# Peptides against a protein of PDB entry 3WG5: the designs that were tried, part 4

Target 1, 218 residues: chain A of PDB entry 3WG5
Amino acid sequence: LAKNIVYVAQIKGQITSYTYDQFDRYITIAEQDNAEAIIIELDTPGGRADAMMNIVQRIQQSKIPVIIYVYPPGASAASAGTYIALGSHLIAMAPGTSIGACRPILGYSQNGSIIEAPPKITNYFIAYIKSLAQESGRNATIAEEFITKDLSLTPEEALKYGVIEVVARDINELLKKSNGMKTKIPVNGRYVTLNFTNVEVRYLAPSFKDKLISYITD
Target 2, 218 residues: chain A of PDB entry 3WG5 as posed
Amino acid sequence: LAKNIVYVAQIKGQITSYTYDQFDRYITIAEQDNAEAIIIELDTPGGRADAMMNIVQRIQQSKIPVIIYVYPPGASAASAGTYIALGSHLIAMAPGTSIGACRPILGYSQNGSIIEAPPAITNYFIAYIKSLAQESGRNATIAEEFITKDLSLTPEEALKYGVIEVVARDINELLKKSNGMKTKIPVNGRYVTLNFTNVEVRYLAPSFKDKLISYITD

## One batch from the design tools (peptide; made by RFdiffusion4, then SolubleMPNN)

Design b1_p8_3_s3 (from b1_p8_3, 3 letters changed)
Fold by OpenDDE base, seed 2:
Structure b1_p8_3_s3 (fold): chain B 218 residues (1-218), chain C 218 residues (1-218), chain A 8 residues (1-8)
Amino acid sequence: as target 1 above (218 residues)
Amino acid sequence: as target 1 above (218 residues)
Amino acid sequence: GVIIEANA
């Protein structure tokens, strides 16, 4: 019997291989307990494309719905965070958050200037982000513009354009608004209707290793 | 007066933004003390391209010669490590080390499979690695083959093909063999003749932060 | 391989 449990975990900072480990750990815990869903509170400026692609794949392989929640106010799902969100079963944003700015770069020069990716890389990620949007029934045109225009959206704009599914101030409002929604991608081959009626919210804490990595990457 | 000091520092593990910080710190210390050179003992399987490019730039901006020494036996300057070496003032390798395997990848899938880079990325890095080889008077054909064939070379092969300048068993042999050599790239706009006559060797230890990062990335 | 961090 699926426990009426929803897990909530926080992922903050740059997307790296360690961020993948956090996603994997959190999702695995929630899968093992047959949770109704896991909500990942995401605040990221972006990060590594490989880690991002692995996280997207891990979410797509999840046995339970993975909800990306751009939270708290002031947080962003920038760059890699947008791809992760677009690969998830449901996207929510808090007021005062942002999503987008997905232009791929080779990195930052010593002076902080962006080293631009060659057009083929950019085109690869355009195709990739569009596929994520299309597969999730989200706005593929806006997804492309996240790269081509380096567009960033407010929650209200993102909702209006069909990039995200929910604007919510907190976890309780998110659960309330997403109750009865279908996942935007399948869970184990089926679109799942979320059931957040009388759910227990369980918070997953970062591991000691996660805290240490965060301390080092800040 | 340039002190007859040669610094030696070790950089091990994956090339990341933290690896850049290590390079910058070590080179800065050696620059401040007007060292004759710094030798970076490098053992890396590769890593991030952005960090790699930044490290190359930092080496090129060095006020003193930066010698990349692939050390100890069993070490590699794989992938990003090869680019770093090719961007340096002198490359040395210990017996039983390797250099090459420079095929760019987008990353590793969850199953450890390589996600191949699109051809434009590969071509970008071909152009980049060839430029490093040409600018340093090294074998640009072999540099390209490090990508196109994912070639790995022994020290003896790398020396023979003009990829590296020295094969040395230890720091003392390296200093002896490289004494009187000209840097393969300029230092402050001039090719410097290395002078390792009666030099003091100073070892730079990793910072506590460096040790912590290494512990986390292992 | 060089992990081309396409910083996305």
Scores: peptide ipSAE 0.064, ipTM 0.625, DockQ to the pose 0.840; fails the geometry check
Fold by OpenDDE base, seed 3:
Structure b1_p8_3_s3 (fold): chain B 218 residues (1-218), chain C 218 residues (1-218), chain A 8 residues (1-8)
Amino acid sequence: as target 1 above (218 residues)
Amino acid sequence: as target 1 above (218 residues)
Amino acid sequence: GVIIEANA
């Protein structure tokens, strides 16, 4: 039986190999304590595709539900962040956040112009993002349009279109609204019904390494 | 309760959007009849990444176990075929078949030389193939080496390294050896124990469209 | 498309 504990941790900034280490550490702590879930407060402009895919895999392998919460207001789950969210057990967004803008690029030229991805790469990511959406029972058409139209959505739009499951202003509202929901993907081969009745919320802080890396990447 | 029926169908040639239609049709028939499983006899040199990912998704969404069987002797689950296999509920190979060689390419030049994929694409596929392996409890290190070393394995090697679950000479041996095995990924959120005791084997033929497309792509 | 094809 899971303890009546929910962990909350923050991941902010570009998605890199170091971001993977943060996800791994946070989820591992929550797994070891057999928490009911972990909520990751996510704010990212995007990042590396390799790191993103590793993070998605780590989430899918979690022994407990991983809830992505786009937070605080003004935050975004942009690009790589959208993929991570779509790969998770539940997506929540705070009002005033955004999700989408998933068109892959190769980078920026010296003049700051976008170097477009070849059609082959774009098509790969279309297939990938659609797969994440369909596996989680979320809107695969919108997932595709996150790339083909570089679409960005508000929380209200994302909820309406079936991209996300919850709009919540804070952790307490998130716990209240998500209580009794089934995970959108399995945990240990089973769809889990979330139980947030009388839970203790425990906040995880970034490690010293996490803080240092954030400082180097800024 | 599943009927004591196992479907067997063949998919041969390049992985394309038409191959997706074949997978979809075959699996749908087996789902509608609530079969114990479907076995797909696979022989492919590879193909398109987009089609491959859609096929993996269709397999993962199956209401019944989908068993990939690399067959007949001399067949391969090469490149895209390896990804499809790794995304399936069970992998079998006949002696004299192969699996692997998953290094992504952009295509062939006019002189027949391989156009290499950019490192970004290669890294993406490394992450993807590792995710499929880990989700299915298969050897993620070898999955990576299918790309980084363009590794190809025999059935005996693949079994030894934990890439596949069964080596079988024919359908009867496959059914015998896989009886009582659990699926390596969930079916409808549950790991299924295969029951091939006293099953009726039903062969599905390619549709007229499937035959025509095979002819056009040759 | 990114072709994942075995080197023939």
Scores: peptide ipSAE 0.036, ipTM 0.314, DockQ to the pose 0.108
Fold by OpenDDE base, seed 5:
Structure b1_p8_3_s3 (fold): chain B 218 residues (1-218), chain C 218 residues (1-218), chain A 8 residues (1-8)
Amino acid sequence: as target 1 above (218 residues)
Amino acid sequence: as target 1 above (218 residues)
Amino acid sequence: GVIIEANA
């Protein structure tokens, strides 16, 4: 029997290999305790494609639902954050957050200008992001436009267009609104109906290493 | 008149945006002092493609020669480090170092296995690394094989195949052997003949931030 | 944008 526990953890800053370690640690703790879900409060401007893809795979292999919550107000799931969200079991956003801007870049030039990815790379990520949207039953056209138009959406727009599942101000509203929803992707081969009735919320603190990495990548 | 000064600085660990800042800082200091060259002692297992491309561009825009020196023994210019080296004005290696292993990966899976890059990405980096080799008059076939075969070379092999210019045990031997060599790429539109006769060697210490980043990426 | 890291 799943314990009526929901874990909450924060991931902030650039998506890197260290961010993967955070996701892995958080999800592993929640799996070991047979939690109903883990909610990851995500705030990222983007990051590494490799770390992003590994995080997506780690989420997809999770034994429990992983909910991405773009939080607090002012936060974003930009670029890599959007892919991670689209790869998750449920996406929520707080009012005043954003999602999208997924155009792959080779980086920033010395003058701060974007070095555009070659068409072959852009097309790869278009196919990948559309795959994530399709697998999760989310809007694949908008997912493509996150790249082709470098589109960014508000929570209300993202909900309206079927990119996300929940707009919520806080964890309590998120739990209330997502209660009884089915995961957008399977957990252990099955779509799970979330049960957030009478749950204990447990906050996972970042490790010392997590804090140090976050401080440096900020 | 260029000052008879050669700067030496160390860059160790993962190639990231912070590593770009190190390169930029080091090269800027050496440019401001009109140094004959800067030698970067490089030890890296690889890193970010964007940071790598920016570092290559920063080197190419340098007002002075930038020499990549794979040092000390046991160090590598692996992956991103190879691209950086191939983009530089001169490459040196210490005995017991390595260069190559440039196959682009999308990352490491949860089990530590490599996630291979799609063919389109691999082909992009093949074209890019070959371009760097061609522009520098280095072995473009071996540069391609750094990807297609994930080839790694010893200093002796790399010298033999025309990938690098110098094998040297220390800075003094490097200066001695590279004295009178022409840069493999232009400096301010001209190939420079290195003049390391009666030079002052100045070591640049890492900043506090550089030390912190290196410690975390180790 | 998604930064393509070639961890090579």
Scores: peptide ipSAE 0.091, ipTM 0.624, DockQ to the pose 0.812; fails the geometry check
Fold by OpenDDE base, seed 4:
Structure b1_p8_3_s3 (fold): chain B 218 residues (1-218), chain C 218 residues (1-218), chain A 8 residues (1-8)
Amino acid sequence: as target 1 above (218 residues)
Amino acid sequence: as target 1 above (218 residues)
Amino acid sequence: GVIIEANA
């Protein structure tokens, strides 16, 4: 029986326009091959809001489920990463990872201090993160508190509070636990039940360009 | 019988972070007063994608219907304005206005020529605009063509193709024609039937800050 | 944090 394909790719580092290109490339490959899903192993401290919103949109436009997997242990979906996760079809976290800390900033001053976003911008992102949570049937109150309280959660807390769907140590456990789950947002207008019963895992390597950019931005 | 309030506000010029602030302020006022709706008279050549996406999100998060009204005659919801419109609860256009021309650009060169967005960015916005159209039950094919063909439509064409809901010459005609229409996207999770049978129209003036910013950005 | 480039 033709095995369904699940792609796995890594996105690490700051969220930039180049990170969008990575998401787009990876999802496109998975779409072209009619994959059952793509799992993005995400490890990010955050990044650009525009790129983040673009990534969220790219995920929502995906023809196949996009699972954000905060991995490996020690990784985070911090700031922009949280938004991306909340915009995805399923969130998984490995034990020892974190999610949250979503307060928008205008940047860093020359002394390394945070330039605070004006309240209007903060309120925008509050509204945005709440909408992502609501649309995905996730905890919008906690999503808001990721900003208002600079809240960061463990996988277990995030699961308990209904922010995420899966805690898994590795891809195999993720596939096992997410099998039969419904996507938290539609795929092509429909909530999809994930079928990971007979899947082939394919790892997508970063392109040469991806590697070069990561090197420059790190 | 207590009259339902419909707010009307104007947003004109380039879409920027300050335009977001205007949307947020206006919608917030309308929400606070439990208005039946707010009508935003929109006239924009476009602007920043980030601000646009923020505005779309703010509209979608609105506790009351947000009607984008491309007004007055000669106005446009061009580029970013089209996305904003497609993200709204109802689109109206005055005769002699236009909508479309949504091709993303990186900016303008020193000689005034357009710096083309890379295909990946273009494809992102194609996917985005299509999603907005699909979610609102509007013509996603035309929405895509706003980018791929740099298509601009008249109100009559846009109505015919199912991009917009109303052609109206003024606020009174808009209220009359949109009365009894269902919002194209949910308000607080539900499609709302607009009730403009016994409404008071309240115009919101730009703040001092709004005026100052508009002066700087024009 | 989410860096919003304030275009001045």
Scores: peptide ipSAE 0.069, ipTM 0.351, DockQ to the pose 0.201; fails the geometry check

Design b1_p8_3_s4 (from b1_p8_3, 5 letters changed)
Fold by OpenDDE base, seed 1:
Structure b1_p8_3_s4 (fold): chain B 218 residues (1-218), chain C 218 residues (1-218), chain A 8 residues (1-8)
Amino acid sequence: as target 1 above (218 residues)
Amino acid sequence: as target 1 above (218 residues)
Amino acid sequence: GIILEANA
């Protein structure tokens, strides 16, 4: 039986293979404690596509609901962060945050210019992001436009257009608003109704390794 | 540490919510025994899209590689079965089997005619199946054509076009050919190299419930 | 590898 526990952890900075390890660690801890959910406070400009896909996979493999919360105000779920959000069980955003800007690139030139991805790669990620949106019952048209138009949205726009499920100022408001919501993707093959009645909130701290890597990648 | 064990189980008939339970049970047993992999012998004409997506999710959540094996000769991975295969860690087919025919339908009319899905739904599944193919490094163009052309392929064609990884006559040949292959999608966030050296093959039987449901749906 | 990062 799930304990009336919700974990909260922060993931910040570039999405890398080390970010996968952070997600894995946090979710595993919450799984072990049979939590009702874990809320991941996400703030990222993006990162590696391979790491992103592994993170999405890890979220989808979670034994408990994973809520991606773009937080705090001023944060973003940009590029890879948007994919991660769209692959999750519930998306929330704080006021003053953003989501989108999902165009894949090959990298940066010596002068700092973007090296564009070939159409084949772009089309791959269009198909991928649309699938994530559709599977989660979110706006696939906007998901595509995150790439084709490099679109970014506010929380209010994202909610309005059916990209996200909640706008919340803080953890308490998030818990209140998301209580009784169904997950947008299955947990262990079943859509779960979130139960945030009389929950204990437990905060997970970054490991020393997490802190070091965040420092290096920031 | 994984034991040198490979589980084999059969899933036959229409893809339904009960088929999800079969997948879940079989994979869970193999996970608990820390198997190297589970091979699911699949023979299906298709079924429900919701059940299919849940099955794909369950496969992707597996702690061990799930090999979809279209078997025996004369079997098919049609429609929903193709999606399931494309969502798996490795696809094999026996000679004389088929894969494809993935066009979504709303159902059948009283006269037995197909009720076509609206373009919105068709496009959803096009995006979805392309994503599965691309994520697994399989042929996304052919995956799309499974819908748009209602295409079906032989094992030899599917292998040639990069839809599947192995053609095998039986379990022994499958194990031999797939030994040392990398999974086409991650297991717990990592691509796994299959180790089928000196493996014990364990067969899982359908439960009484599985048998009953299969009988009802066949 | 493919990068998914917001333009600075």
Scores: peptide ipSAE 0.233, ipTM 0.393, DockQ to the pose 0.101
Fold by OpenDDE base, seed 4:
Structure b1_p8_3_s4 (fold): chain B 218 residues (1-218), chain C 218 residues (1-218), chain A 8 residues (1-8)
Amino acid sequence: as target 1 above (218 residues)
Amino acid sequence: as target 1 above (218 residues)
Amino acid sequence: GIILEANA
């Protein structure tokens, strides 16, 4: 039985294998409770590509809608965060947040300069990000430019260009604006119309492990 | 007697000698049961060229159709995975997946930079990938560009360019769309028309060995 | 050995 419950969790910091565990845990809880959706408040500068891809897969396999909400103001879905967002059922951003800057890199040199990814890797992620955008009916051209131009967008620009679905100041406004929206990717093979009428908002706290890892990765 | 059974198995991770064993096992099971086909859900970043070539040969020697399905969303048939796909009887991709990036490399330097393959090796694989494409009636120009430009494609692009045959969200849609399609390469010297009307889907689980290897290669 | 891999 679907419950009129919306879970809200927070994921902050670098995208790593530990971040995957956070996503997995949060989504699993929401799945188990047959929630209407889970909202992940995301604030990330990016991280590991492998972890990112696993997170995207986990979201896409979710039995309930996963809404990525770039929050609070000042937060970003940068680099890996953009991929994660594009892989989700709905993207929202708070005013004063950013999305994009998706160019893959090999890392940083000792002097802090970027070691550029070889064309092979760059092209792989161009295809990958375009696929995420296309699958979700979002702007694939801009998704590509997140890499090729290392483009970053405001919420208003992202909305305008059809990269995201909602700009909202808080969870309540997000629920209000997204009520009646269809998921941008299917849930269990079907596009779901979000019903946020008379929902209970249930906040998930990070586990002790999550707190520790966030502390280490910060 | 041909059975109205379609086997589905998963192969994920690096293409190695252990991956060959997985392919061999799965195909052998499907052959023994005289299945209508086996669908391999493939998610790979690539791997070893020798293992890849052996896998391609094993697929081409199959007594039943082998369908490579790049699945789930977020998965890739990258590098070695593309060769494997091009060597198969039918290629499908889920939305949000990728194919390509086939440039051979010798490996990675200590600084993480790609060690490019010498022209001799590159030319060998150009010829090889073109042969796979030509043999299967797929786009040999794009197949070559998977190497020469290290090109990667979305499912929609790959379909458009005649690299793949099906874009499908799940196994059921794949079966529906591929029903009545002829294999792109012969099975026992004949092109087979796939009959997925009233099929039983039978999932093959990875062996303990397969699970362990997947864990190690992750 | 020759590697055909997208992810470094």
Scores: peptide ipSAE 0.041, ipTM 0.340, DockQ to the pose 0.143
Fold by OpenDDE base, seed 5:
Structure b1_p8_3_s4 (fold): chain B 218 residues (1-218), chain C 218 residues (1-218), chain A 8 residues (1-8)
Amino acid sequence: as target 1 above (218 residues)
Amino acid sequence: as target 1 above (218 residues)
Amino acid sequence: GIILEANA
């Protein structure tokens, strides 16, 4: 039986293979303890597409609900972060955060200009992001426009347009507002109704490895 | 004599050579009309170092005060945007915006990992960002930490630590709060006291070229 | 590898 425990962890910075390891570690800890959910406080400008796709898969394979919370104010779920959010069981945003800007790029040139992705790649990610939105019952048109228009949304806009489920200032407000919500994707083949009544909040700290890698990749 | 006109323009997206052209165009228009100031509503994740340095120079050469306003809520002056802000005559931020994360990178690898800059490049930009802070009478220690710790700050933190001058929700509040402030860098060799009493606000729209380039680079 | 950098 699930303990009335909610784990909270932070993931900040570029989405890389190491970010995958962070997600995997955090979710695994929460799974092992049969937590009601894990909340990932996400602040990312984006990152690697391969790592992003692996993270989405890891979330989809989670034995417990994974909530992406774009936090704190000023944080973003930009690019890869948007995909990750759209692949999660629930999305929340703090006021003053952003989501979107998902146009795939090949990279930055030596002068720091964006190297555009060829149409075939752009179209691949359009299809992919739309699938994530559709599977989660979120706005697939806006998801597409995150690429085609490089659209970025406020929490209020994202909520209004059906991209996210919750706007919350802090963890307590998030738990309050999301209590009784159904997950937007299944957990073990079932849509779970979140139960945040009398929950213990447990914060997970970054591992030494997480800190070191963040320091190196930052 | 300066007209009691304040221009407002938006610069959003990656900092590139085209962003330089936008800055140059906007500032030139405001200079030609002897505006009291121009406010640039900036929302950028960063971009090219060369373009950034050129933009800083263009701001420093301005015949009128250039105010960087990180706006709207959710916007950032990240990386190159921070340098630009620190090189400006006044920095304002809207609630829920961010500034910082200035670690130089060589680019992104094909897998989307950050390619780290060699120490010589990192040290160059440490020296550069500190110089911008020192020249503008802003917190050079925090400016350095924008690189060494990849530090990102809220408006409240940035104000508290002496990185920025104003927190404002909108243009009207910005004008009200910045009225009577001295520019943090000189205009034509003189520190100017801003006079926003009975000002006309004029919005500058992106040119067709600006729109097209933004669309292509986005 | 495609960098999904959001043009933040």
Scores: peptide ipSAE 0.031, ipTM 0.324, DockQ to the pose 0.206; fails the geometry check
Fold by OpenDDE base, seed 2:
Structure b1_p8_3_s4 (fold): chain B 218 residues (1-218), chain C 218 residues (1-218), chain A 8 residues (1-8)
Amino acid sequence: as target 1 above (218 residues)
Amino acid sequence: as target 1 above (218 residues)
Amino acid sequence: GIILEANA
């Protein structure tokens, strides 16, 4: 029996292999507790594509719903963060947040100029991001435009265009609005109807290891 | 019932988040097939610490034994590769391979000089690598020296010092020598006695995605 | 490696 528990954890900063570890740890804890869901408060400018893909895969393999919540106000799920969101069971955004800007790059030159990805790579990520959108029943055209137009959306726009499912000011409003929604992707092969009636919210903190790694990579 | 099947896959090059995806895919395939084990032919100069830790965790969460085989001759499980090996259910090395050289670095300067990790980070990895060795019943002193002395060992030395379990020239000899051995770490909470009597060897190849990612990151 | 990072 799923416990009437929802975990909340924060992931902030660049998407790296360390970020994967955080996702994995948080999801694993929530899985072990048979939580109704985990909410990840996400604030990222982006990061590594490989880490992003691993995170997406880890979310898709989750035994419980993973809700990506772009939070707090002023936060973003930029670039890699957008892919992660699109790969998740539900996307929410707080007012004043943003999502998008998903154009892949090879890196930055010494002068700070962007090293453009070759068309082959860009096309790969177009196909990939569209697949995430399609698989989750979200707007694949907008997903493509996150790359091709470097599109960045407000919560209101993202909701309007069918990219996200919820605009919420806080966790309580998120739980209220998402109660009774079906996950946008399966959990263990099934679309789950979220039940947030009488849930206990449990906050997860970064481990000592997570803190140490963040300190090293920042 | 475990099938009399052993999967073999190759992982070569830098340890990155893409390498994690390869490990995850390979292990998942072997898990799905209820294989007796998967052998990963590993040849790596090292890579990212975060990716390494994720790989170790993924191996430790495997539903089947994961055997790290430093192969072919001339290959190494250097740096991150050593951690991965020490986190695995069994370590084998081919003659002419090496293991060790685990000193963490922050990176390379523009002039190619190593940027040393601060003592705090080095000590963290000392504790981490020793824990991997201890948990697997392997030589924790040598594991520490992989960092503190930048120690690199031959297969014969590694076997002698109790770092690895098998020296084998090929997959067939590996299967023969490891038959009847217990895993050095648990599988689903139990130490498994490897049964390689009358096994079918199945080779896994990189996916198209894996090939593309390798092409992009190399 | 490929970077997916928003231009700050």
Scores: peptide ipSAE 0.189, ipTM 0.408, DockQ to the pose 0.115

